# Peptides against a protein of PDB entry 3T6J: the designs that were tried, part 85

Target 1, 375 residues: chain A of PDB entry 3T6J
Amino acid sequence: PIVESYIGFIESYRDPFGSRGEFEGFVAVVNKAMSAKFERLVASAEQLLKELPWPPTFEKDKFLTPDFTSLDVLTFAGSGIPAGINIPNYDDLRQTEGFKNVSLGNVLAVAYATQREKLTFLEEDDKDLYILWKGPSFDVQVGLHELLGHGSGKLFVQDEKGAFNFDQETVINPETGEQIQSWYRSGETWDSKFSTIASSYEECRAESVGLYLCLHPQVLEIFGFEGADAEDVIYVNWLNMVRAGLLALEFYTPEAFNWRQAHMQARFVILRVLLEAGEGLVTITPTTGSDGRPDARVRLDRSKIRSVGKPALERFLRRLQVLKSTGDVAGGRALYEGYATVTDAPPECFLTLRDTVLLRKESRKLIVQPNTRLE
Target 2, 372 residues: chain A of PDB entry 3T6J as posed
Amino acid sequence: PIVESYIGFIESYRDPFGSRGEFEGFVAVVNKAMSAKFERLVASAEQLLKELPWPPTFEKDKFLTPDFTSLDVLTFAGSGIPAGINIPNYDDLRQTEGFKNVSLGNVLAVAYREKLTFLEEDDKDLYILWKGPSFDVQVGLHALLGHGSGKLFVQDEKGAFNFDQETVINPETGEQIQSWYRSGETWDSKFSTIASSYEECRAESVGLYLCLHPQVLEIFGFEGADAEDVIYVNWLNMVRAGLLALEFYTPEAFNWRQAHMQARFVILRVLLEAGEGLVTITPTTGSDGRPDARVRLDRSKIRSVGKPALERFLRRLQVLKSTGDVAGGRALYEGYATVTDAPPECFLTLRDTVLLRKESRKLIVQPNTRLE

## One batch from the design tools (peptide; aimed at target 1 Y13 V142)

Design b2_p27_4_s4 (made by RFdiffusion4, then SolubleMPNN; from b2_p27_4, 13 letters changed)
Fold by OpenDDE base, seed 2:
Structure b2_p27_4_s4 (fold): chain B 375 residues (1-375), chain A 27 residues (1-27)
Amino acid sequence: as target 1 above (375 residues)
Amino acid sequence: VRFVLTEPTTSVVADTSFVYGPYVAGS
């Protein structure tokens, strides 16, 4: 088998300031079949990057073709096993040296496993579809998230010599219509500037890229989905995200006004964006379960994904990128924390919904890691 | 000779377990 591994201080999710890496490591075996799909995605990446909702001036100057491999984890040491990885975690290196992507396929497979009777917060009519397409949609989402999410966007930098990596005279901020007013100075990084929101913000950007680009037929084709299947994968991917946004409330600590999981915070933010879009795109309805206790239902109108959801996500995603590129911490924090705020304000009453989420929560998965044999 | 990876298992299945990166414990 082809074996891959990494070890070291890599992910900074455990650092409140998003800077210090947790020591982790894995040993994995290459899944050749699934890797081939990701290689096709890589082959299309340069073109797909152009579909992202920011000007080319806010994208990397040169596309650096990364590796993308699906891995089956043999062993993982760390506080949590990821589904996908994009490394290095330094944006400056990503844009100048390139990056590598991996999908931890067997971790995803475990994550996909669900029992219909335990599937919370979905309409009955959506459950079977969700179960059927959750896995495939995750493959799409993870691929896009890592490759075109984390792998996209440019940071505007002024180096130690005062030189800019962008033309100050010609580059226009698409949100303000003005010239670029802020950038990263020498020694400043994404994590150092955005600090407490850096990880979650970036995850939100990457997740948003996934949702946004999964709407492209080319993406679905790469993963082997066409026609009705492709539409179902899209629907389930979006449905999963809005559901995840509700589930995310489990990871919010009201007393501390903080989030305990960067990805979950990101998903809640996306939910808020899509709720704000209105027009019946997303509906969260408190209900009473068959047990007589509080429950809820998440509804996503699939017919409004493209007409309502996409434009809303487009605007939001562009703002995320522009603020990231320009190092506008104040603007970025205002935007992100605004959507990440959890209150009990009507109509959503998220704190009340949180109680429902907690009531309906399932125990966290404990993964028994695989072994190998000869046959 | 074929190298075969056994399937991972889980002792508990959770719908709330949806992450691409490490889980952060606590607040």
Scores: peptide ipSAE 0.065, ipTM 0.613, DockQ to the pose 0.210
OpenDDE base, seeds 1, 3, 4, 5: peptide ipSAE 0.059, 0.064, 0.051, 0.067; ipTM 0.614, 0.608, 0.609, 0.542; seeds 3, 4, 5 fail the geometry check

Design b2_p27_5 (made by RFdiffusion4)
Pose (drawn by RFdiffusion4):
Structure b2_p27_5 (pose): chain A 372 residues (1-112, 116-375), chain P 27 residues (1-27)
Amino acid sequence: as target 2 above (372 residues)
Amino acid sequence: ASELLQVFLQSLQSSTEKEFYPAASRF
């Protein structure tokens, strides 16, 4: 459509329980030139789902070209203006017929060297160069194969299923599936507090995982002297964001104040666990003399260590999502999402530095439409 | 119709200044 639109109580992020949605609406025009660069990603999107750490039976039944667009925003009502979105928010529809992927083009043109804190004098160079371009990749993947992948196991009214039970097996356990989403049950209704952050974490993680693929970069025009940097800046940005996320964590209440930031911190912790000197957090000192930190990500160890930690992580997340296993999901997540002062990081002590170097986001003013 | 819908959404707004989300979101 020339004009793209949508509205309702949709994104459930701000409900302390995680079910009730916050009202919004948007009207934006579809840009053509930048969209083809996405429709490409849609065309070859089919294969990639099978590159995911879980078998094809643990994935949605068919596939689709639901849609991927680039929208110049006219009116976005509500609290915020996301860079990209995958909707409608009803999962059943995501699997049965389809969903849509939205990359807002003109919001980006808004959001783009001393404020590059927690990096090194190198790094921020590659950051300034490849952040913008890589942003499209991460968003595309986050939206398309982030939430585009995965399958829900639901018990329909009768004792039957939405799938064949005897032929489905859990790779982690080896048994046959003993858990699932029953009638009326949904992602938010079960995982609740964690559902948003958990799902987002999975999407970002698949983002990096497939951002390691030559094809996708060929779609975005990255290879050779190119294919490096973008991937690096992407991962580096992920780990740095994992550091900045401490600001949005409330230690007193042992509570996270956001899904994305928390998810990002979780991915950071998983990478730190992979160890092998791949990632480091150094309690340095800024030129101003105050405290500071430097995030160190060895790029040569990306495929040899970090990727395994990813696909094992995604495999677990997805496995627990399909069977709807809350116990394992939480125990696997809230454990990763835990914030403590234990070394050799001391996140409780780092958080202060994160708050000192903290940033306050900018404001986006919007135009109106007068009727003549 | 699109213009009417845009005007309607603008009338629901408390202000013209909104926050930026630097990441894709599940809606």

Design b2_p27_5_s1 (made by RFdiffusion4, then SolubleMPNN; from b2_p27_5, 16 letters changed)
Fold by OpenDDE base, seed 5:
Structure b2_p27_5_s1 (fold): chain B 375 residues (1-375), chain A 27 residues (1-27)
Amino acid sequence: as target 1 above (375 residues)
Amino acid sequence: DTLKLIVELQSLMKSNEKELIEHTRRM
């Protein structure tokens, strides 16, 4: 087996300033089969980037091809186990040596292990399909999310010398039809400009890229799905996202009007976008559980994913990117916070649904690290 | 600038992965 490890002060999530790393380390084994899929995805990345719903002028001039490996974790020491890692965190090394993406495959597998009887908010007819394809669909989503989500899009910048990284005369904003009117100045970053919404906004963009690109036949082929299986993977991926958007309500604090988890906020936003699309694409129905207490069901009409869902997501995703590229914080905040608002307004009554979500909440799973043996 | 963005995105990706795991553990 190919063994990978790292040890050191790596991630700074626990630092309020985002600068000081916590000490962590792992030992993992390369999952060759899954790594091969990610390698194929990387090989197709430049082509797939062209499928994203923004002009090439809003895409990176040059795609920096990362190494992408799936790892099965044997041991992990730290405050928490991530689903993936991008290293190094040193800018000088990234410029000279490049970067590596790793997916912690068995962590994802454990996280998504769901017992049928405990699977909430799905129609009975979808449960078996969901259980069967949740893992594979998640692999697709994570690959797209990391590589083509976070790996995509250009920021328009004016450097300290006054030079632009885009042609001000020829680049047109696809939303306004006008020339670019805003950009990042020297010293401004994504995080500094978008601040409190930056993380969740970026996650929403990345998740949306995953949903959008998973519809592309080439993506399904890369992951080894064809025919009915490919369609089921697509369906379950989208179904998982809309379900996650409902589950996300757990992480909203009504009293503070804030979200506690960036990814969950992002998923709720996507749910709102898809609900807004209408036409019976997504339906959330309050029900009564077998215990006589409130429950809910999420339905996704698979026949409307391409006809209704894709166009809605396309428009939304384009807007996210354009606002990001141009550093339009006001527009970006208005768009994102608009969809992230949780009220009890009909027909959805999200605050009421939140109570249902909390009522049906499962206990947090504990990850127990395995022992290995030679066969 | 692109490098700074990449670093920021990488940090975000790492943060996102942690949150994703936390979410998936509850699903």
Scores: peptide ipSAE 0.015, ipTM 0.385, DockQ to the pose 0.062; fails the geometry check
OpenDDE base, seeds 1, 2, 3, 4: peptide ipSAE 0.014, 0.015, 0.008, 0.000; ipTM 0.376, 0.501, 0.312, 0.258; seeds 1, 2, 3, 4 fail the geometry check

Design b2_p27_5_s2 (made by RFdiffusion4, then SolubleMPNN; from b2_p27_5, 18 letters changed)
Fold by OpenDDE base, seed 3:
Structure b2_p27_5_s2 (fold): chain B 375 residues (1-375), chain A 27 residues (1-27)
Amino acid sequence: as target 1 above (375 residues)
Amino acid sequence: SVNELIQELQSLMKSNEVELIEHTVRA
């Protein structure tokens, strides 16, 4: 077997400033079958990057072919096991030196072992479909998230010599129609500038890339889905995201106006974006459970994913990238924190929904040391 | 100790706070 491992201070999610890494370590075995799918995705990455909703001037100047593997974790030391990893966590290095992607496949498998009767916040008609396609849809999402999410976008930089990595005279901000007015100076990084929102903002961008690009037929084909199956995978991927946005409320602390988990905040933001799109795309309906206590249902209109959802994500994702590229912290913070705000305003009444989410809280899934079998 | 951790996890499982899932790695 091919064994991979890493150790060190890697992820900064526990740092309120997004700068200090948490100590992590893992040992994993390469899943060859799933890795082959990711290799096909890598082979298409340069073309798929062109499908992202920002001008080429806001994308990396040169595509750097990354490594991408699916790993089955044997052991993981850390506060949490991610579903995927993109390293290094330095945008400048990602642009100049490249990056490595990994999907922790067995972590995903564990996350999906929810019993139908315990599956919260879905319509009954969606539960079986969700159970069937959650795994496959998540593989797609993770692949896109890591490779084309974290692996995409350019930071506009002025180096220590005063040189720009972009043409100030010709590059136009697609949101303003004006020349670029801000950039990263020497010594400034994504994390240093965006600080408290940097991690969650980046996760939101990456998740949004996943949702946006999963609509592309070539992506689904790479993962072996065609026709009705491809459409079901798309639907379940989007459904999972909007559901996750509701579940995310567990990780919000109203008293502190604080999010305790960057990915969950990101998922809530996406939910808010898709709710704002309106037109019946996403509906959250408070209900009463069989126990007589509060419950809720999330409905996603499949027929409106492309017509309503995609344009909403396109606009939002472009804004995220433009603000990131230009180092516009004020604009970025205003946008992101705006969507990340949790109030009890109608019609959603998110604080009330949070109470429902807490009431219906599912057990946290933990991976116990896996059995290793030679086949 | 490992035993204490196992007991704690078992307790958490009984309370439905955690679900332990065993995974088989194919190597």
Scores: peptide ipSAE 0.032, ipTM 0.528, DockQ to the pose 0.065
OpenDDE base, seeds 1, 2, 4, 5: peptide ipSAE 0.019, 0.024, 0.023, 0.024; ipTM 0.423, 0.484, 0.466, 0.353; seed 5 fails the geometry check

Design b2_p27_5_s3 (made by RFdiffusion4, then SolubleMPNN; from b2_p27_5, 18 letters changed)
Fold by OpenDDE base, seed 4:
Structure b2_p27_5_s3 (fold): chain B 375 residues (1-375), chain A 27 residues (1-27)
Amino acid sequence: as target 1 above (375 residues)
Amino acid sequence: SVAELTQLLQSLMKSNEVELIEHTVRM
């Protein structure tokens, strides 16, 4: 077997300021079959990066072929096991030195184990489809999230000598139509500048990249899906995201106006973006469960993903990237916190929905790896 | 202690707060 491991102070998700790394380590075995799919994705990465909704000037100057491996975790030391990893976490290093991606396949598998009867917030007609395609859709999403999400975009930097890594005279901010007015100075990082929103913001960007690019036929082909299957995978991926946005409310603390989980906050933001798009794309309906208690249903109109969802996500994702690239903390915070705000305003009444989400809270899944088999 | 942890886990499982999922790693 091919064994991979890493160890160190890596992720900063538990630091409110996004700066201090948590000590983390794992030992894992390479899943060769799934890794092969990710290698195909890597082979297409340079082309797929061009499909992202920002100008080439906001993308990395040079494509650096990364590693991408699917891993089955044997042991993981840390506060939580991620579904995917992109390292290093320093954006400047990612764009100049390269990066490595991993998907933690067996972690994803745990997410698939939801019993139909316990599956919350979906319409009955979606449940079987969701169960069938959740796994495959997650593979697609994680692959895109890590490789083309975390692995994409350029930070505009002025180095210690005063030199810029972009042409100040020619590069135009697509949102403002003006020349670039802000950038990262020497010693400034994504995390240091965006601080409290950095982790969640970046996760939101990466998740958005996943949703956006999964619509590309080539992506689904890489993962072995064509025709109706490809469309179902797309649908379930988007459905999962909007459902996750509702589930995210569990991780919001109203009394503190605080999010306790960066990824869940990100998913809520995406839900808000897609709700804002309107036109019946996403609908959340409060209901009454069979137990007579509050429930809810999330509906995603499949036919409107491309016509309504994609343009909304495109615009949002571009804004995220532009603000990130330019180090515009004020603009970035305003945008992100705006969508991350949880109120009880109609029609959604998110605080009320939160009560429903808490009432329908699912069990926390713990991965137990009792067996290792030599094949 | 291991015993205390076991009791805690059992309690959490009974309350449906946690679910243990076994996974076999193939090498």
Scores: peptide ipSAE 0.101, ipTM 0.623, DockQ to the pose 0.061
OpenDDE base, seeds 1, 2, 3, 5: peptide ipSAE 0.023, 0.047, 0.032, 0.057; ipTM 0.487, 0.532, 0.535, 0.570

Design b2_p27_5_s4 (made by RFdiffusion4, then SolubleMPNN; from b2_p27_5, 17 letters changed)
Fold by OpenDDE base, seed 3:
Structure b2_p27_5_s4 (fold): chain B 375 residues (1-375), chain A 27 residues (1-27)
Amino acid sequence: as target 1 above (375 residues)
Amino acid sequence: DVLKLIQELQSLMKSNEKELIEHTVRA
C-alpha cells in the first residue's frame, strides 16, 4: 500500500490569533477507491469553479491542480483528527510547489457509527436516512470543502511596485456595482487583515461551497450517486450541516462572547443564514425528551433546499467571497460576526437551545484506530 | 454513540485556511 505521513506544527486552530501551529502527525494508507473519486473531482475542478456564485474576476486566474487523495488513517497524533487537510499551510510553498488535499476517510466512517437511539436533534423519520448517508454525504462535503472551497477565490493585491493583479478600471464589485475600492497591499495577508475571524470565516466559506456545489449533478455523479440516492445524499449533507450548526452551540462561551472552535462557529453561521431564509426551510423546535427534560428537533424541508436554501446560500457565499477578495475587513467582520452572534432572542432562543445542547451532550468518544488489514 | 462521535469528529475537523496568494508574475 502507498503510505502517507506528515509531522510538524501544522494547524493553528487552537491559537486565537491563528499563528501558532499545533504539533500534529499521522500515518495513513491511500484509499484507492476514494482517491479515484477525488481525482475525478480534481479533473472537473476548473469547470466546477465556474459554478461558484462570483464573477470570474473574483476567481483565481489559474487553477492550480492539487494532488487530492483519500487516506485511511492508521495513526494520528493531535488534539483532534480532521476529516480533511489541505497542506502545506505556507503560502509561499503552495504557490511554488503546489498543495495536497487529503481526506481522512476512515475517520469519517468511525464518526458516523452513532447508534440510532443516541442520535440527537433529528426527527425520527430522518434518523435512518441520516445513518445511511452520513458517511457518503460527508465524503462529498469534504472533497468540495477542501478542493473547491479552500481552493477557490482570488485576493485582489497591489504589489510592492504598485501593480495590481486585477484590472482596476474594469473589475466591478457585484454587490455594490462599483469599481474595486479596497485590496490587499504589500505585506497584507488574509490572516493579518481578518485576524480573529480569518480561520472561521474561511471555514464557513469552504463549508458553504460544499453545500452549494453538492447540488450540482456532476458532483454527485463523480461520487457515484444518481437519481434518488443523489437526492438523499444532498438532503443528508444539508441536514447534517444544520444539525451541526445547532450542535455548535456547545463551543460558544456566552460569558466571553467567543467561539472555541472555528469550524463549529462556521456551521452555526450557516445555520443562521439558512434560518434567515425562512419559508420553512429549517425549523428548530424545542421539545421534551422521554426523560422529561428539554430536547430539540431540527427539521429541514427537502423540497425547499433548491428553491429557498440555494439562493440564500448563493447570496451569502458571494458576499463572503467579495469581502474576502477586496480585503474589506469592516464589511466582512460585520457580516460574519452578525451571523455568529448568539443571543436568546426569539424565535430561536439560541442561548436556551445551547442549554439543551449541553444537556444532551454525550461523552466524548475515543477514536480507536484499528489495524488495517489487506485482504 | 456514532452520532456523538460524528459530532466530535466534526468538531475536530481541521482544514487548511491559507489562501494561495497568486504571485503577480511581474512580467
Scores: peptide ipSAE 0.019, ipTM 0.464, DockQ to the pose 0.034; fails the geometry check
OpenDDE base, seeds 1, 2, 4, 5: peptide ipSAE 0.017, 0.013, 0.016, 0.015; ipTM 0.446, 0.414, 0.485, 0.476; seeds 1, 2, 4, 5 fail the geometry check

Design b2_p27_6 (made by RFdiffusion4)
Pose (drawn by RFdiffusion4):
Structure b2_p27_6 (pose): chain A 372 residues (1-112, 116-375), chain P 27 residues (1-27)
Amino acid sequence: as target 2 above (372 residues)
Amino acid sequence: FTFAFEPGGPAVEAETTFTEPPTVFGS
């Protein structure tokens, strides 16, 4: 469509329980030139799903070209203006017929070197160079194969299923599936507090995982003297964001105030656990004399250590999503999402520095439409 | 019907910044 639109109570992020949605609406025009660069990603999108750490029976039954666009926003009502979105928010539809992927083109043109805190004098160079371009990659993957992948195991009214039970097996356990989503049950209705952050974490992780693929970069025109940087800046940005996320964590209530930032911190912790000097957090001192920190990500160890930690992580997340296992899901997540002062990081002590160097986001003014 | 575009509408907080990965919504 020339004009793309949508509205309703949709994104569930701000419900303390995680079920009730917050009302919004948007009207934006579809840009053509930048969209083809996405429709390309859609064309070859079919194969990639099978590169995911879980078998094809643990994935959605068919596939689709649901849609991927680049929208210049006219009116976005509500609290916020996301960079990209995958909707409608009803999973059943995501598997049965389809969904849509939306990359808002003109919001980006808005959001783009001393404020590059927690980096090094190198780094921020590659950051300034490859942040914008890599942004499209991470968004494309986050939206398309982030939520585009995965399958829900649901018990239909009768004792039958939406799948064949005897032929499905859990790679972690080896048994046959003992858990699932029963009638009326949904992602939010079960995982609740964690559902948003957990699902987002999965999507971002698949983002990095497939951001390691030559083909995707060939789609975005990155290879050779190019294919490096973008990937690096992407991962580096992910680990840094994992650091900044402390600001949005409330230690007194032992509660996270966001899904994306928490998920990013979780991915950071998983990478830190992979160890092997791949990632480091140094309690440095800024030129101003106050406290500070430097995030150190060894790029040569990206494929040898970090990737395994990823596909094992995604494999577990997805496995617990399909069977709808809340116990495992939480125990696997809230454990990763835990914030403490234990070394050699002391996140409780690092959070202060994160707050000192903290940023307040900008405001996006919007145009109107007058009737003549 | 005829329409015209005028600036000065309500301001909304950005969900994405340069210093953070993109904030993509979905469920």

Design b2_p27_6_s1 (made by RFdiffusion4, then SolubleMPNN; from b2_p27_6, 14 letters changed)
Fold by OpenDDE base, seed 2:
Structure b2_p27_6_s1 (fold): chain B 375 residues (1-375), chain A 27 residues (1-27)
Amino acid sequence: as target 1 above (375 residues)
Amino acid sequence: VKFRIEEGGKAIPASTSFTLPPFVAGR
């Protein structure tokens, strides 16, 4: 088998300031069959990057073809096992040296193992579809998230010699219509500037890229979905995200006004964006469960994904990128924290919903290391 | 950067456990 591994201070999710890496590592084997799908995605990446909702001037100057491999993890040492990885975590290196993507396929497979009777917050009519397509949709989302999410966008930089990596005279901020007024100076990084929101913000950007680009027919084709199947994969991917946004409330600590999980915060932010879009795109309805206790239902109007959801996500995603590129911490924080706030304000009453989420929460999963053997 | 599953990906003792599929290599 082809064995891959990494080890070191890699991810900074446990650092409140998003800078100090947690020591982690894994050993995994290559899944050749699934890797082939991701290679096709890589082959289309340069073109797909052009579909992202920011000007080319806000995208990497040169596309650097990354590796993308599906891995079956044998051992993972760390505080949590991811479904996918994009490394390095340094945007400057991503721009100049490239990056590597991995999907931890067997971790995804475990995540897909859901029992219908335990599936919370979905309409009955959506449950079977969700169960059927959650796995495939996750493959799509992970691929896009890692490759075209984390792998996209440019940071505007002034180096130690005063040189800019962008033309100050011609590059226009698409949000303001003005020239670029802020950038990263020498020694400044994404994490150092955006600190407490850096990890979650970036995850939100990557998740948003996934949702946005999964609407592209070429993406679905790459993963082998066409026609009604493709539409179902799209629907389930979006449905999963809005559901995840509700589930995310478990990871909010009201007393501390903070989030304990960067990805979950990101998913909540996306939910808020899509709720703000209105027009019946997303509806969260408090209900009473069969047990007589509080419950809730998330509804996503499939017919409004493209007409309402996509434009809302487009605008939001562009803003995320522009603020990231320009190093506008104040603007970025205002935007992101605005959507990340959890209050009990009507109509959503998120703090009340949080109580429902906690009441209905599933047992945490313990992942057990697999055995290996020779035939 | 990692993509985590909806449960947060933390391996904390829980009532529900999942064993990853074994890897079998042929000669």
Scores: peptide ipSAE 0.033, ipTM 0.542, DockQ to the pose 0.069
OpenDDE base, seeds 1, 3, 4, 5: peptide ipSAE 0.018, 0.028, 0.007, 0.051; ipTM 0.506, 0.541, 0.374, 0.583; seeds 1, 4, 5 fail the geometry check

Design b2_p27_6_s2 (made by RFdiffusion4, then SolubleMPNN; from b2_p27_6, 11 letters changed)
Fold by OpenDDE base, seed 1:
Structure b2_p27_6_s2 (fold): chain B 375 residues (1-375), chain A 27 residues (1-27)
Amino acid sequence: as target 1 above (375 residues)
Amino acid sequence: PRFVIEPGGPAVPASTSFTLPPFVAGR
């Protein structure tokens, strides 16, 4: 088998300022069969990048073919086990040298073991679909999240010599219609500028890319889904995201007005975006459980994903990218923190919903290092 | 960066809401 490993100070999610990497390491074996799907995605990456809702001037000048491999993790040392990884975490290297993506396939597989009776916050009519397609939808989402999420977008930079990596005279900000007015200066990085929101913001962008591009027929074809199956995968992917946005409330600390998990914060933001879109796209309904205690249901109107959801997400995703590219911290923070704000304002009453989420909190699965044998 | 599954799935990273000792390693 092909063995991959990494070790070092890699991810900065645990740093409140998004700067300091935590020590992490893994050993994994390449899953050749699953890697083939991601290879097909890589083969389409250059074309799919053009489908993202920003001008080419906000994308990398030159496409660099990344690596993408599905891995079965044998051992993992760290604060948490990811399902996908995009490295390196240096924007300059991503833009000039390329990047590698990995999917920890067996980590994803563990997530599939949710018992129907324990599945919270979904309508009964959605539970079976969710159980059936959660796994496949995760494959799609992780692939897009890593490859075309983290792997997309350009940072506008002025180097130490004063040279720009973009044409100041011709590049137009699609949100303002004006020339580019802000950029990253020498020594400034994504994390250094956006600091406390950098990790979550980037995860939100990547997740949004996943949702947005999973609507593209070519993507579903790459993953082997057609017809009704493809539509179900799309539906479950979006449903999972909006559900995750509700679940995310567990990771909000009202007393400190902060989030304890970057990805969950990102998912809450996406939920807020899709709720804001209105038109019955997403509905969260407080209910009473069979135990007589508070419960809730999330409903996503499948028929409105493309008509309502996609445009809303498109606009939001474009704004995320434009603000990121231009290093507009003020605008980016205003946008992101606005959607990340948790209040008890109606109609959602998120703080009240948080109590419900906590009440219905599921026990965490234990991850045990597998014994692997060659057959 | 990375993709992390929801709380009902595999383990997610520990809380980011803590104070770290002084150290600089930016990206």
Scores: peptide ipSAE 0.241, ipTM 0.640, DockQ to the pose 0.065
OpenDDE base, seeds 2, 3, 4, 5: peptide ipSAE 0.030, 0.031, 0.028, 0.039; ipTM 0.442, 0.378, 0.456, 0.491; seed 4 fails the geometry check

